Peptides against a protein of PDB entry 4AID. Designs and how they scored, part 30

Target 1, 242 residues: chain A of PDB entry 4AID
Amino acid sequence: FDIKRKTIEWGGKTLVLETGRIARQADGAVLATMGETVVLATAVFAKSQKPGQDFFPLTVNYQEKTFAAGKIPGGFFKREGRPSEKETLVSRLIDRPIRPLFVKGFKNEVQVVVTVLQHDLENDPDILGMVAASAALCLSGAPFMGPIGAARVGWVDGAYVLNPTLDEMKESKMDLVVAGTADAVMMVESEIQELSEEIVLGGVNFAHQQMQAVIDAIIDLAEHAAKEPFAFEPEDTDAIKA

## One batch from the design tools (peptide; made by RFdiffusion4, then SolubleMPNN)

Design b1_p10_8_s3 (from b1_p10_8, 6 letters changed)
Fold by OpenDDE base, seed 3:
Structure b1_p10_8_s3 (fold): chain B 242 residues (1-242), chain A 10 residues (1-10)
Amino acid sequence: as target 1 above (242 residues)
Amino acid sequence: SERRRKQLYA
């Protein structure tokens, strides 16, 4: 088995990105670990466009599998079949920053699945899921102009905190999720309690700076483990307007 | 450096 792993220290925690052990049938697959939270991201894309496909068919599914029936706080034993509110929200958090980064004109079906395998009750799997999804896409050979990084920023005791624990988040006046490329912020989602715009903007900048290490880690992993780029020529949409 | 984006498509 050709297992490739990248490990970095990130916000005082060990982030591990691993490929080559699990889900080999996917175009890209990444096992991501932060603390003892573990997620599996898989990316699969169709090698052809469906006849009559007029939109980009990207599907992102984040799933918190209750396999660890003993240790996931907030035991919504939701009935088999519908995503939780959290799963729906996190699926959107992953979708929003990645969707614009696909090559224009690419309309092959893409499915990203993020599965929470383990939760340590400290590190939220959502940020880890965003990172893992980005990495899986970068490995897949799909025409994805990533990677994205992601970070959560808290405001605790008058300071920015990178990826606050679930306990630190109870004291945080900010829940700021940022995703972006090396060069640009692609998505901001925020819940803020009585903070100035200056503090919030500073939080976005802080997140974007802190995610660079993750972006670099994904690039390094992809340089070693990515599949060959899928041969796709975008339709010259400029030629039809002449 | 522009080279670090995996320009999957030049």
Scores: peptide ipSAE 0.016, ipTM 0.569, DockQ to the pose 0.236
Fold by OpenDDE base, seed 4:
Structure b1_p10_8_s3 (fold): chain B 242 residues (1-242), chain A 10 residues (1-10)
Amino acid sequence: as target 1 above (242 residues)
Amino acid sequence: SERRRKQLYA
């Protein structure tokens, strides 16, 4: 197997992005690890548009498979067939920042699937899933103007905390999820308890700064492992200027 | 590279 791996230290944790071992049938596939939380992101895109396709058919599916009892918080018997509230939410968190980064006029079907393979009960797989999905798209050859990075920011003991653990989040006055490119914030989702706008804005800036290392790691991985870009001419060159 | 992709689609 031609396995390519990028490892960085990120928020005091080791982030590993790996490709080439698993899901090689996908256009892009990334195994991402942070702590002992492991996710597999796959990106697949159609090589042609469906006749009469008038919208961009992006589907994002985040899945926390029921591993052995106790490995996923709230992982009671997910009856086979319906995404949990968390799975639905995280699928949207991944979708929101990536959707606008596809080249305008690209209406080929794109499917991003993020599967939680392991959960350490400390590192939430959602942020890791966002990062892995970004990386998988960047490897795929799809006309995706990524990467995106993502970060969760907490506010604990009067300081910003990058990707707080699930236990640290209990003490956090902020649950701030940010996703963005190198140049721009694309998405903010926040739950905040009695914090000033200044602290929240500072959290967004902190997140955007801290995700640059992840963006750079995805770029480095893609430089070595990305498929050739899909030959696509955008309908409108007023695409997001780099 | 992703920068090359951005350049290819920009």
Scores: peptide ipSAE 0.016, ipTM 0.581, DockQ to the pose 0.251
Fold by OpenDDE base, seed 1:
Formats: structure tokens, C-alpha cells, sequence
Structure b1_p10_8_s3 (fold): chain B 242 residues (1-242), chain A 10 residues (1-10)
């Protein structure tokens, strides 16, 4: 097996991005680890457009399956049921920043699946899932103008905290999730407790700065492990306006 | 020389 791995220190934690061990049938597949939290992201795309397809058919599915449940309180075997509220929210957090980065006119079906394999109860798998999904897309050969990075920012004891633990988040006056490219912020989601706009804007900037190391790590992994880019030429829709 | 890391699709 040709296993490629990138390891970085990120917010005082080791982030590992690995490809080539699992889900080789996907176009892109990344195993991402931070602490003892582990996620698998897979990207699959259709090699042709369906007849009459008028919109971009991107599906993002984040899943916290009970395989991680060794430590998750309330280990009810969630049957093959509807996604939880968390799973639905995180699926949207992944979808929002990646959707606009596909080449205009690409209407082949794309499926991104993020599966939580392990949860340490300290590192939330949502940010890790965003990073892993970005990496899987960059490896896939899909016409995706990524990578994106992502970060959570807390405000604890008058300071910014990168990717606060679940325990640190109890004391945080801010839950700020940011996703972006090297050049731009693509998405912000925030819950704020009595903080100034200046602190919040500073948090967005801090997140965007801190995610650059992740973006760089995804690029480095892709340089060594990406598939050949899918040859996609958008139909010249300008010819129909004549 | 700033190695502009080409975006994978740039």
C-alpha cells in the first residue's frame, strides 16, 4: 500500500492527514487524526453528468456513528435513523464553504462522506471533519478549487484559543467556526456571549491565520498523493445568449 | 523566489 502521511503541530496538538490505507475505492479518501479523535472523509464524483441536470448535485453527509461510542455518553445504538441535529449542522458547515469552490458549470454528482471513527471527548470531530473533507476533495481529481482550512476559536480568560477542547468551551465566551481558502474567508458561524465586534473580527482573522498551516498541509499531501485532475471543460453557455 | 504554491487547479 502506498500510504502518504502529513503531520503538523496545530494549536498545540498533532494533526495527522493520511491517505492510501482505507477507502481506496473512493476518488479521494483521508483519515484525519487529532488527539484520539479520528475521522474518515471520502469524496466520490460521477464521471459524467446526468441528462437534464440543471443544478450542481453536491451531497455532504457527516456521521457520528456508534463505532466511536466507546466514550460517548448515552451510547444508544442510533439505528440507521435520520441524522442528528449535530450531524445535520456539521454537514452544512462542510457544505457551505466547499460548494462555491467547484468549477462553474460542473454538474456531475459529488458525494462527500465524513465518518467519525473515534472521539476522545476533548477534540470535536466537526473541525477535523471539515479539514478531512477538504483534503479528500483535493486528492480526488474533482474540479475543486480548494483546499479550504477550518478552525474553531474560543475566548477564554481574555484570550483567543484555537480549537478549544469541549471542557475549555464551557468557559468560552465565543464559539466561532471559520472556514476559508488561503486568500479568503468563505464561511463564518458564531455564537457570542457579550463580546465586542472588535474581538469577534479579531477571532475571524485569528482563525484564518491559524488555518493556513492546515491548507499548506493539504497542499503538501495532494502534491504527493492526488489523482490526475478530471478533464472537465464547461460547456460554453455564452453561445446560447446569441 | 516566492514559490506561489499553485492551487491544485490553478
Amino acid sequence: as target 1 above (242 residues)
Amino acid sequence: SERRRKQLYA
Scores: peptide ipSAE 0.018, ipTM 0.588, DockQ to the pose 0.234
Fold by OpenDDE base, seed 5:
Structure b1_p10_8_s3 (fold): chain B 242 residues (1-242), chain A 10 residues (1-10)
Amino acid sequence: as target 1 above (242 residues)
Amino acid sequence: SERRRKQLYA
């Protein structure tokens, strides 16, 4: 097994990105761990465009399935059913920042699946899922102009907290999720309680700074483990305006 | 220093 792993300290927690052990049939697959929360992200893309495909067919599916073997403490057996509100929201949180980073004109099907394998009840798998999805895409060879990083920022006791625990979040006046590239913020989602715009903007900047370590970790992993880039030449869209 | 995005897609 050619297992490649990147480990960093991130917000006082160990982040591990691993590839090559699981889901080898995917174009990209990353097992990401933070604390005892574990997610598997897989990226698969079609090698051709479907006839008549007029839009970019990206599907992102985040799922918190209680696999019977991992006691997610307190996780009821979510029966095979409609995605929970959380699963739907997190799927969108992953989709939003990655969608614009695909090469313009790429209309091959892309499927990103993020599966929560373990939850420690401290580290929310959503941010970890965003990071893992980014890494899986970077490994896949898809024409994805990533990586993205992601971070959650809390405001606890008058300070920014990177990826607050679920318990710290109870005391937080801010739930700020940011995703971005090395160069740009791509997505902000926020729930805020009685905070100034200055604190919120400072939180976005803090998140963007803190996610650089994750971006660098994904790049390092990809330099060692990425598949060859898929040969895709975008159609010259300037020729259609003539 | 512009940390050049290593175009993984070079």
Scores: peptide ipSAE 0.019, ipTM 0.626, DockQ to the pose 0.138

Design b1_p10_8_s4 (from b1_p10_8, 4 letters changed)
Fold by OpenDDE base, seed 1:
Structure b1_p10_8_s4 (fold): chain B 242 residues (1-242), chain A 10 residues (1-10)
Amino acid sequence: as target 1 above (242 residues)
Amino acid sequence: SAALQARLNA
């Protein structure tokens, strides 16, 4: 087994990105771990466009496995089949920053699946899932202009906190999720309790700065484990209008 | 960016 692993310290926690152990049939596959929270991201893309495809068919699915739910508070046996509200929300959080980064004109089917394998009840799988999805796409050979990083920022006792625990979030006046590239913020999602615009903007900047270590870790992993880039030349659709 | 693709292709 050729297993490649990158480990960094991030917000006082160890982040591990690993490829080559499982899901080898995917174009890209990453196990990401922070604390005892573990996610598997897989990326698969079609090697041809479907006849008559007129839009980019990206599907992102975040899912929590029932065996991980044994630790999740309020984990009623949700009947197999419908995504929870959380799973739907996190799927959108992953989709939003990723979708714009595909090469224009690429209309091959892309499927990203993020599966929570373990939850420690401290580290939320959503941020870890965003990071893992980014890494899996970078490894896949798909025409993806990533990586993205992601971070959650809290405001606790008058200070920014990177990726607050679920317990720290109860005292936080801010739930700020940011995703971006090395150069730009791509997505912001925020729930804020009576904070100034200055504190919020400072939180976005803090998140973008803190995610650079994750972006660099994904790049380092991809340099050692990425597949050959898929040969994609966008059809010059401007030449057909002339 | 072109710089990232250049790093991934290097």
Scores: peptide ipSAE 0.016, ipTM 0.646, DockQ to the pose 0.192; fails the geometry check
Fold by OpenDDE base, seed 2:
Structure b1_p10_8_s4 (fold): chain B 242 residues (1-242), chain A 10 residues (1-10)
Amino acid sequence: as target 1 above (242 residues)
Amino acid sequence: SAALQARLNA
């Protein structure tokens, strides 16, 4: 087993990105851990385009599978069935920032699956899932112009808090999820209680600053573990310079 | 591809 691991301190918590242990059949696979929350992201892409494919067929599936029978409050035996509202929302949170980062003209099927393996009830697996999905894509060899980072920002006691715990979020006046590249914010999703636009914009900037360490960690992991880039030549070469 | 590769090779 060629296991590669990157560990960083991030918001006072240890973030671990690991590849090479599980899901080796995927193009990219990352096990991400923060606290005792653990997610597996897998990226798989088709090596050819389907005849007549007119759109980019990206599918993102976030799944909170209760494999850990013990610690998820409320004991949701999610029957094999329709994604929950949360799973649907988080799948969109992952999809939104990654979709525009694929090379223009790439229309091979791409599947990103994020599976929550463990939840500590403190660290929400959504942010971790975004990070893991980014890392898995960067490792895959797909023509993905990532990485993205992600962060949640709270506003607690008049200060920004990076990735607040579920308990800290009860006291937070802001739930701000940001995803971006090193250079750009790609996605913002926010729920805000009576805060100024200045505080919110400051939160976006704070998130974007704080996610740089994650972006760097994904790059470092990819340098050691990425597959060779898929030989994709878009018909229109001018699209690569954008 | 090229930009990610450039970042990974930088």
Scores: peptide ipSAE 0.016, ipTM 0.633, DockQ to the pose 0.292
Fold by OpenDDE base, seed 4:
Structure b1_p10_8_s4 (fold): chain B 242 residues (1-242), chain A 10 residues (1-10)
Amino acid sequence: as target 1 above (242 residues)
Amino acid sequence: SAALQARLNA
């Protein structure tokens, strides 16, 4: 197997991005690990547009499989077939920042699937899933203008905490999820308990700074393992309607 | 950024 791996220290934890071992049939596939939490992101895109396709058909599916759920409290009763509330929310968290980064006019079907393989009960797989999805897209050859990074920021004992553990989050006055490119914040989602706007804005900036190492890690992985870019030229039809 | 994709494509 031609396995490519990037390892960085990130928020006092080891982040590993790996490709080439699993899901080789996908356009892009990344196994991401932080602590003992493990996710597999796959990106697949159609090589042609469907006739009459008028919108960009991006589907993002985040899934916590029952094998990972053996460690996740309450995982035993996930009835087959409907995403949990968490899975639905995380799928949206991944979708929101990536959707705008596809080349305008690209209307080929894109499917991103993030599967939680293992959960350590410390590191939430959502942030890891966002990172893995970004990496998988960058490896795929799809016309994706990523990477994105992502970070969760907590506010514990009057300080920002990067990717707080589930236990640290119980004491956190902030659950701030940020995703962005090297240059821009693309998405913010936040639950805030009686914090000033200044602290929240500082949290966004902190997240954006801290995700740069992840963005750089994805770029480095992509330089060594990305597929050839899909030859896509948008039909200049939208330039005439503006 | 077109510049980032250009680096990935280079």
Scores: peptide ipSAE 0.017, ipTM 0.610, DockQ to the pose 0.194
Fold by OpenDDE base, seed 5:
Structure b1_p10_8_s4 (fold): chain B 242 residues (1-242), chain A 10 residues (1-10)
Amino acid sequence: as target 1 above (242 residues)
Amino acid sequence: SAALQARLNA
């Protein structure tokens, strides 16, 4: 197996992005690890457009399935059922920043699946899932104008905290999730308790700065492991200023 | 970003 791995220190934790071991049948597949939280992101895209397809058919599915009793605490064997509220929300958090980054006119079906394989109860798999999904898309050869990075920012003891633990988040006055490219913020989602707009805006900027290391890590992984770009010529060439 | 595709094609 040709396994490629990128490891970085990020927010005082080791982030590992790995490809080539699992889900090799996908267009892109990334195993991402932070602490003992592990997610698998897969990206698959159709090589042709369906006749009469009028919209971009992107589907994002985030799943916190209980694959192992005791590796997701409180995860008794829940039957494969309706997505939880969390799974639905995180699927949208991943969808929102990636959707606008596909080449205009690309209407082939794209499926992104993020599966939580392990949860350490410290590191939330949502941010890790966003990063993994971005990486999987960049490896896939899909006409995706990523990567995106993502970060959670807390406000604890009068300071910004990058990717606070679940315990630190209990003391945080801010739950700020940001996703973006190297050049732009693409998505902000925030829950804020009694903080000034200045602190919140500073949190967005902090997140965007801190995610650059992740963006660079995804680029480095893609340079070594990406598939050849899918040959796609958009109908409206005028909108694709490179 | 065209930058990633440009780097992959370089």
Scores: peptide ipSAE 0.017, ipTM 0.645, DockQ to the pose 0.190

## One batch from the design tools (peptide; made by RFdiffusion4, then SolubleMPNN)

Design b1_p11_1_s1 (from b1_p11_1, 5 letters changed)
Fold by OpenDDE base, seed 1:
Structure b1_p11_1_s1 (fold): chain B 242 residues (1-242), chain A 11 residues (1-11)
Amino acid sequence: as target 1 above (242 residues)
Amino acid sequence: MVGGLTPLLLP
């Protein structure tokens, strides 16, 4: 197995991005670990457009499948059922920042699947899932102008906290999720309790600064493990306006 | 000369 791994220290925790061991049939596949939380992201894309495809067919599916039978509170084996509210929300959090970064005119089917393999009850797998999805797309050869980074920011005891634990989040006056590229913020989602706009904007800037180390880690992994770029030429839609 | 746009914009 040609296993490539990037390891960084991030917010006082070890982040590991690994490829080449599992899901080798995908175009991109990343195993991401933070603490004892583990996610698998896979990216697959069609090598041709479907006849009459008018829109970009991106599907993102985040799943908290109970492979950790014993640590997830409320671990009833949800037989293949309707996505939970959390799974639906996190699927959208991943979709929102990545969708605009595909090359304009690319209308081949893209599927991103994020599966929670393990949950430590401290590190929420949503941020880790966003990072893993970004990395899997960068490895895939799809015409994706990433990477994105992601971060959660809390406000605890009058300070910003990067990726607060689930217990620290109970004391947090802010749940701020940010995703972006090296150069730009692409998505903000926030729940706030009686905080000034200045503190919230400072939290966005803090998140964007702290995600740079993750972006750099995805780039370094992609330099060593990315597939050849898919040969895609956007149809020159400006040639039909002359 | 089809310059393949490397979808990874390295900064």
Scores: peptide ipSAE 0.006, ipTM 0.459, DockQ to the pose 0.203
Fold by OpenDDE base, seed 4:
Structure b1_p11_1_s1 (fold): chain B 242 residues (1-242), chain A 11 residues (1-11)
Amino acid sequence: as target 1 above (242 residues)
Amino acid sequence: MVGGLTPLLLP
């Protein structure tokens, strides 16, 4: 198996991005690890547009599936059914920053699936899922103008904390999730407790700076493992408005 | 001039 791996130190933790071991039937597939939290992201896209498709049919599905009895808090009975509130929120959190980065006019169906394989109860799989989804899209050959990075920022004892643990988050006055490209912030989601706008804006800037190492890691992985780009020519819609 | 984001991975 041709396994490609990128490893970086990120926020005092080892981030590992791996491809080529699992989910080879996907267009892109990335196993991402931080601590003992492990996620699998897969990207699949249709090679043709459906007849009469008028919008971009992107679907993002984040799932916390217990493959090992004993490492996901939430009990033996997530019936295969309606996504949890967390799964719904994280699916949107991944969707928001990636959706604008597809080439304009691309209306082929795209499915991104993020599956939590292991959870260490310290590292939240949501940020890891965003990173893995970005990497899987970059590997897929889909007309995606990524990568995105993502980061969570806490505010603990008057300092920014990159990707706080679930325990550090209990003491944090901020839950700030940022996603962006190398050049731009694409998405901000924040829950704040009596913090100044200056601290929040500083947190966005901190997140965007700290995600650059992740963006570079995805680029390096893609240079070594991406599929050939899907040949897509956007319809020149400017020729019909003259 | 809104610089078109050149796809980082498209030729």
Scores: peptide ipSAE 0.007, ipTM 0.445, DockQ to the pose 0.097
Fold by OpenDDE base, seed 3:
Structure b1_p11_1_s1 (fold): chain B 242 residues (1-242), chain A 11 residues (1-11)
Amino acid sequence: as target 1 above (242 residues)
Amino acid sequence: MVGGLTPLLLP
């Protein structure tokens, strides 16, 4: 087993990104841990385009499996077959920032699956799932112009809090999820209670600053564990306009 | 300002 691991301190918590132990049949696979919350992200992509494919077929599936039932809030026997509202929302949170980062003209099928393996009831697996999905794509060799980082920002006692616990979030006047590259914010999702635009913009800037350490950790992991880049030449779409 | 997303060309 060639296990590669990156460990960083992030918001007063240990973030661990690991590859090479599990899901080695995927193009990329990352086990991410923060506190006792554990997620597995897998990235798989087709090595050819389907005949007549006209759009980019990216599928993102976030799932909280029944074997984690007992550590996940609402752990009644989920009938296999329909995602919960949470699973649908988090799948979209992961999809939104990664979709625009694929090389233009790439229309091979891409599947990202994020599975919650453990939940500690303190650290929400959504942010960890975004980070793990980014890392799995960077390891895969897919033509993905990541990494992305992600962060949740709270506003508690008149200060920004990076990745507040589920209990700290009850006292927070802000639920701000940000995702971005090193250079740009790609996605903002926010629920805000009576805060100034200045505090919200400061929260976006704080998130983007705090995610740099995660971006650097994904780069360092990829330098040691990424697969060879998939040979993809975008069709010169400028040659069809002459 | 087109921020060129440099592919992560691993060395």
Scores: peptide ipSAE 0.006, ipTM 0.471, DockQ to the pose 0.100
Fold by OpenDDE base, seed 5:
Structure b1_p11_1_s1 (fold): chain B 242 residues (1-242), chain A 11 residues (1-11)
Amino acid sequence: as target 1 above (242 residues)
Amino acid sequence: MVGGLTPLLLP
């Protein structure tokens, strides 16, 4: 197996991005680890567009499956069935920043699946899932203009905290999730307790700065492990307006 | 002239 691994220190934790060991049948597959939280992201895309496809068919599915239940609080037998509220929310958090980054006119089916394999009860797998999904897309050869980084920012004791633990989040006056590229913020989601707009905007800037190390780590992984880019030329939609 | 959007990962 040609296993590629990138390891960085990020927010005082070791982030590991690994490819080539698992899910090799996917177009991209990344095993991401932070603390003892482990996620698998897979990206698969169709090599042709369906006839009459009028929208971009991106599906993102974040899953906290029962096999991780030995380390997930409340992991008694979730039936294979409807996604939880958390799984639905995190699937949208991953979808929102990545959807605009696909090349305009690309309408091949894309499936991103993020599976929580282990949870340490300190590190939330949502941010790790966003990072892993970004990395899996960059490795896939899909016409994706990523990577994205992602970060959670807390406000604890009058300071920004990068990717606070679940315990630190109980003391936080802010739950700010940011995703972006090297150049731009793509998504903000926030729950805020009586903080000024200045502190919130400062949190977005802090998140965007702190995610650059993750973006660079995904780029370095992709330089060594990405598949050949899928040959996609957008139909020149400007040629129909002359 | 269709400028091929080189994915950010071509050296």
Scores: peptide ipSAE 0.007, ipTM 0.459, DockQ to the pose 0.123

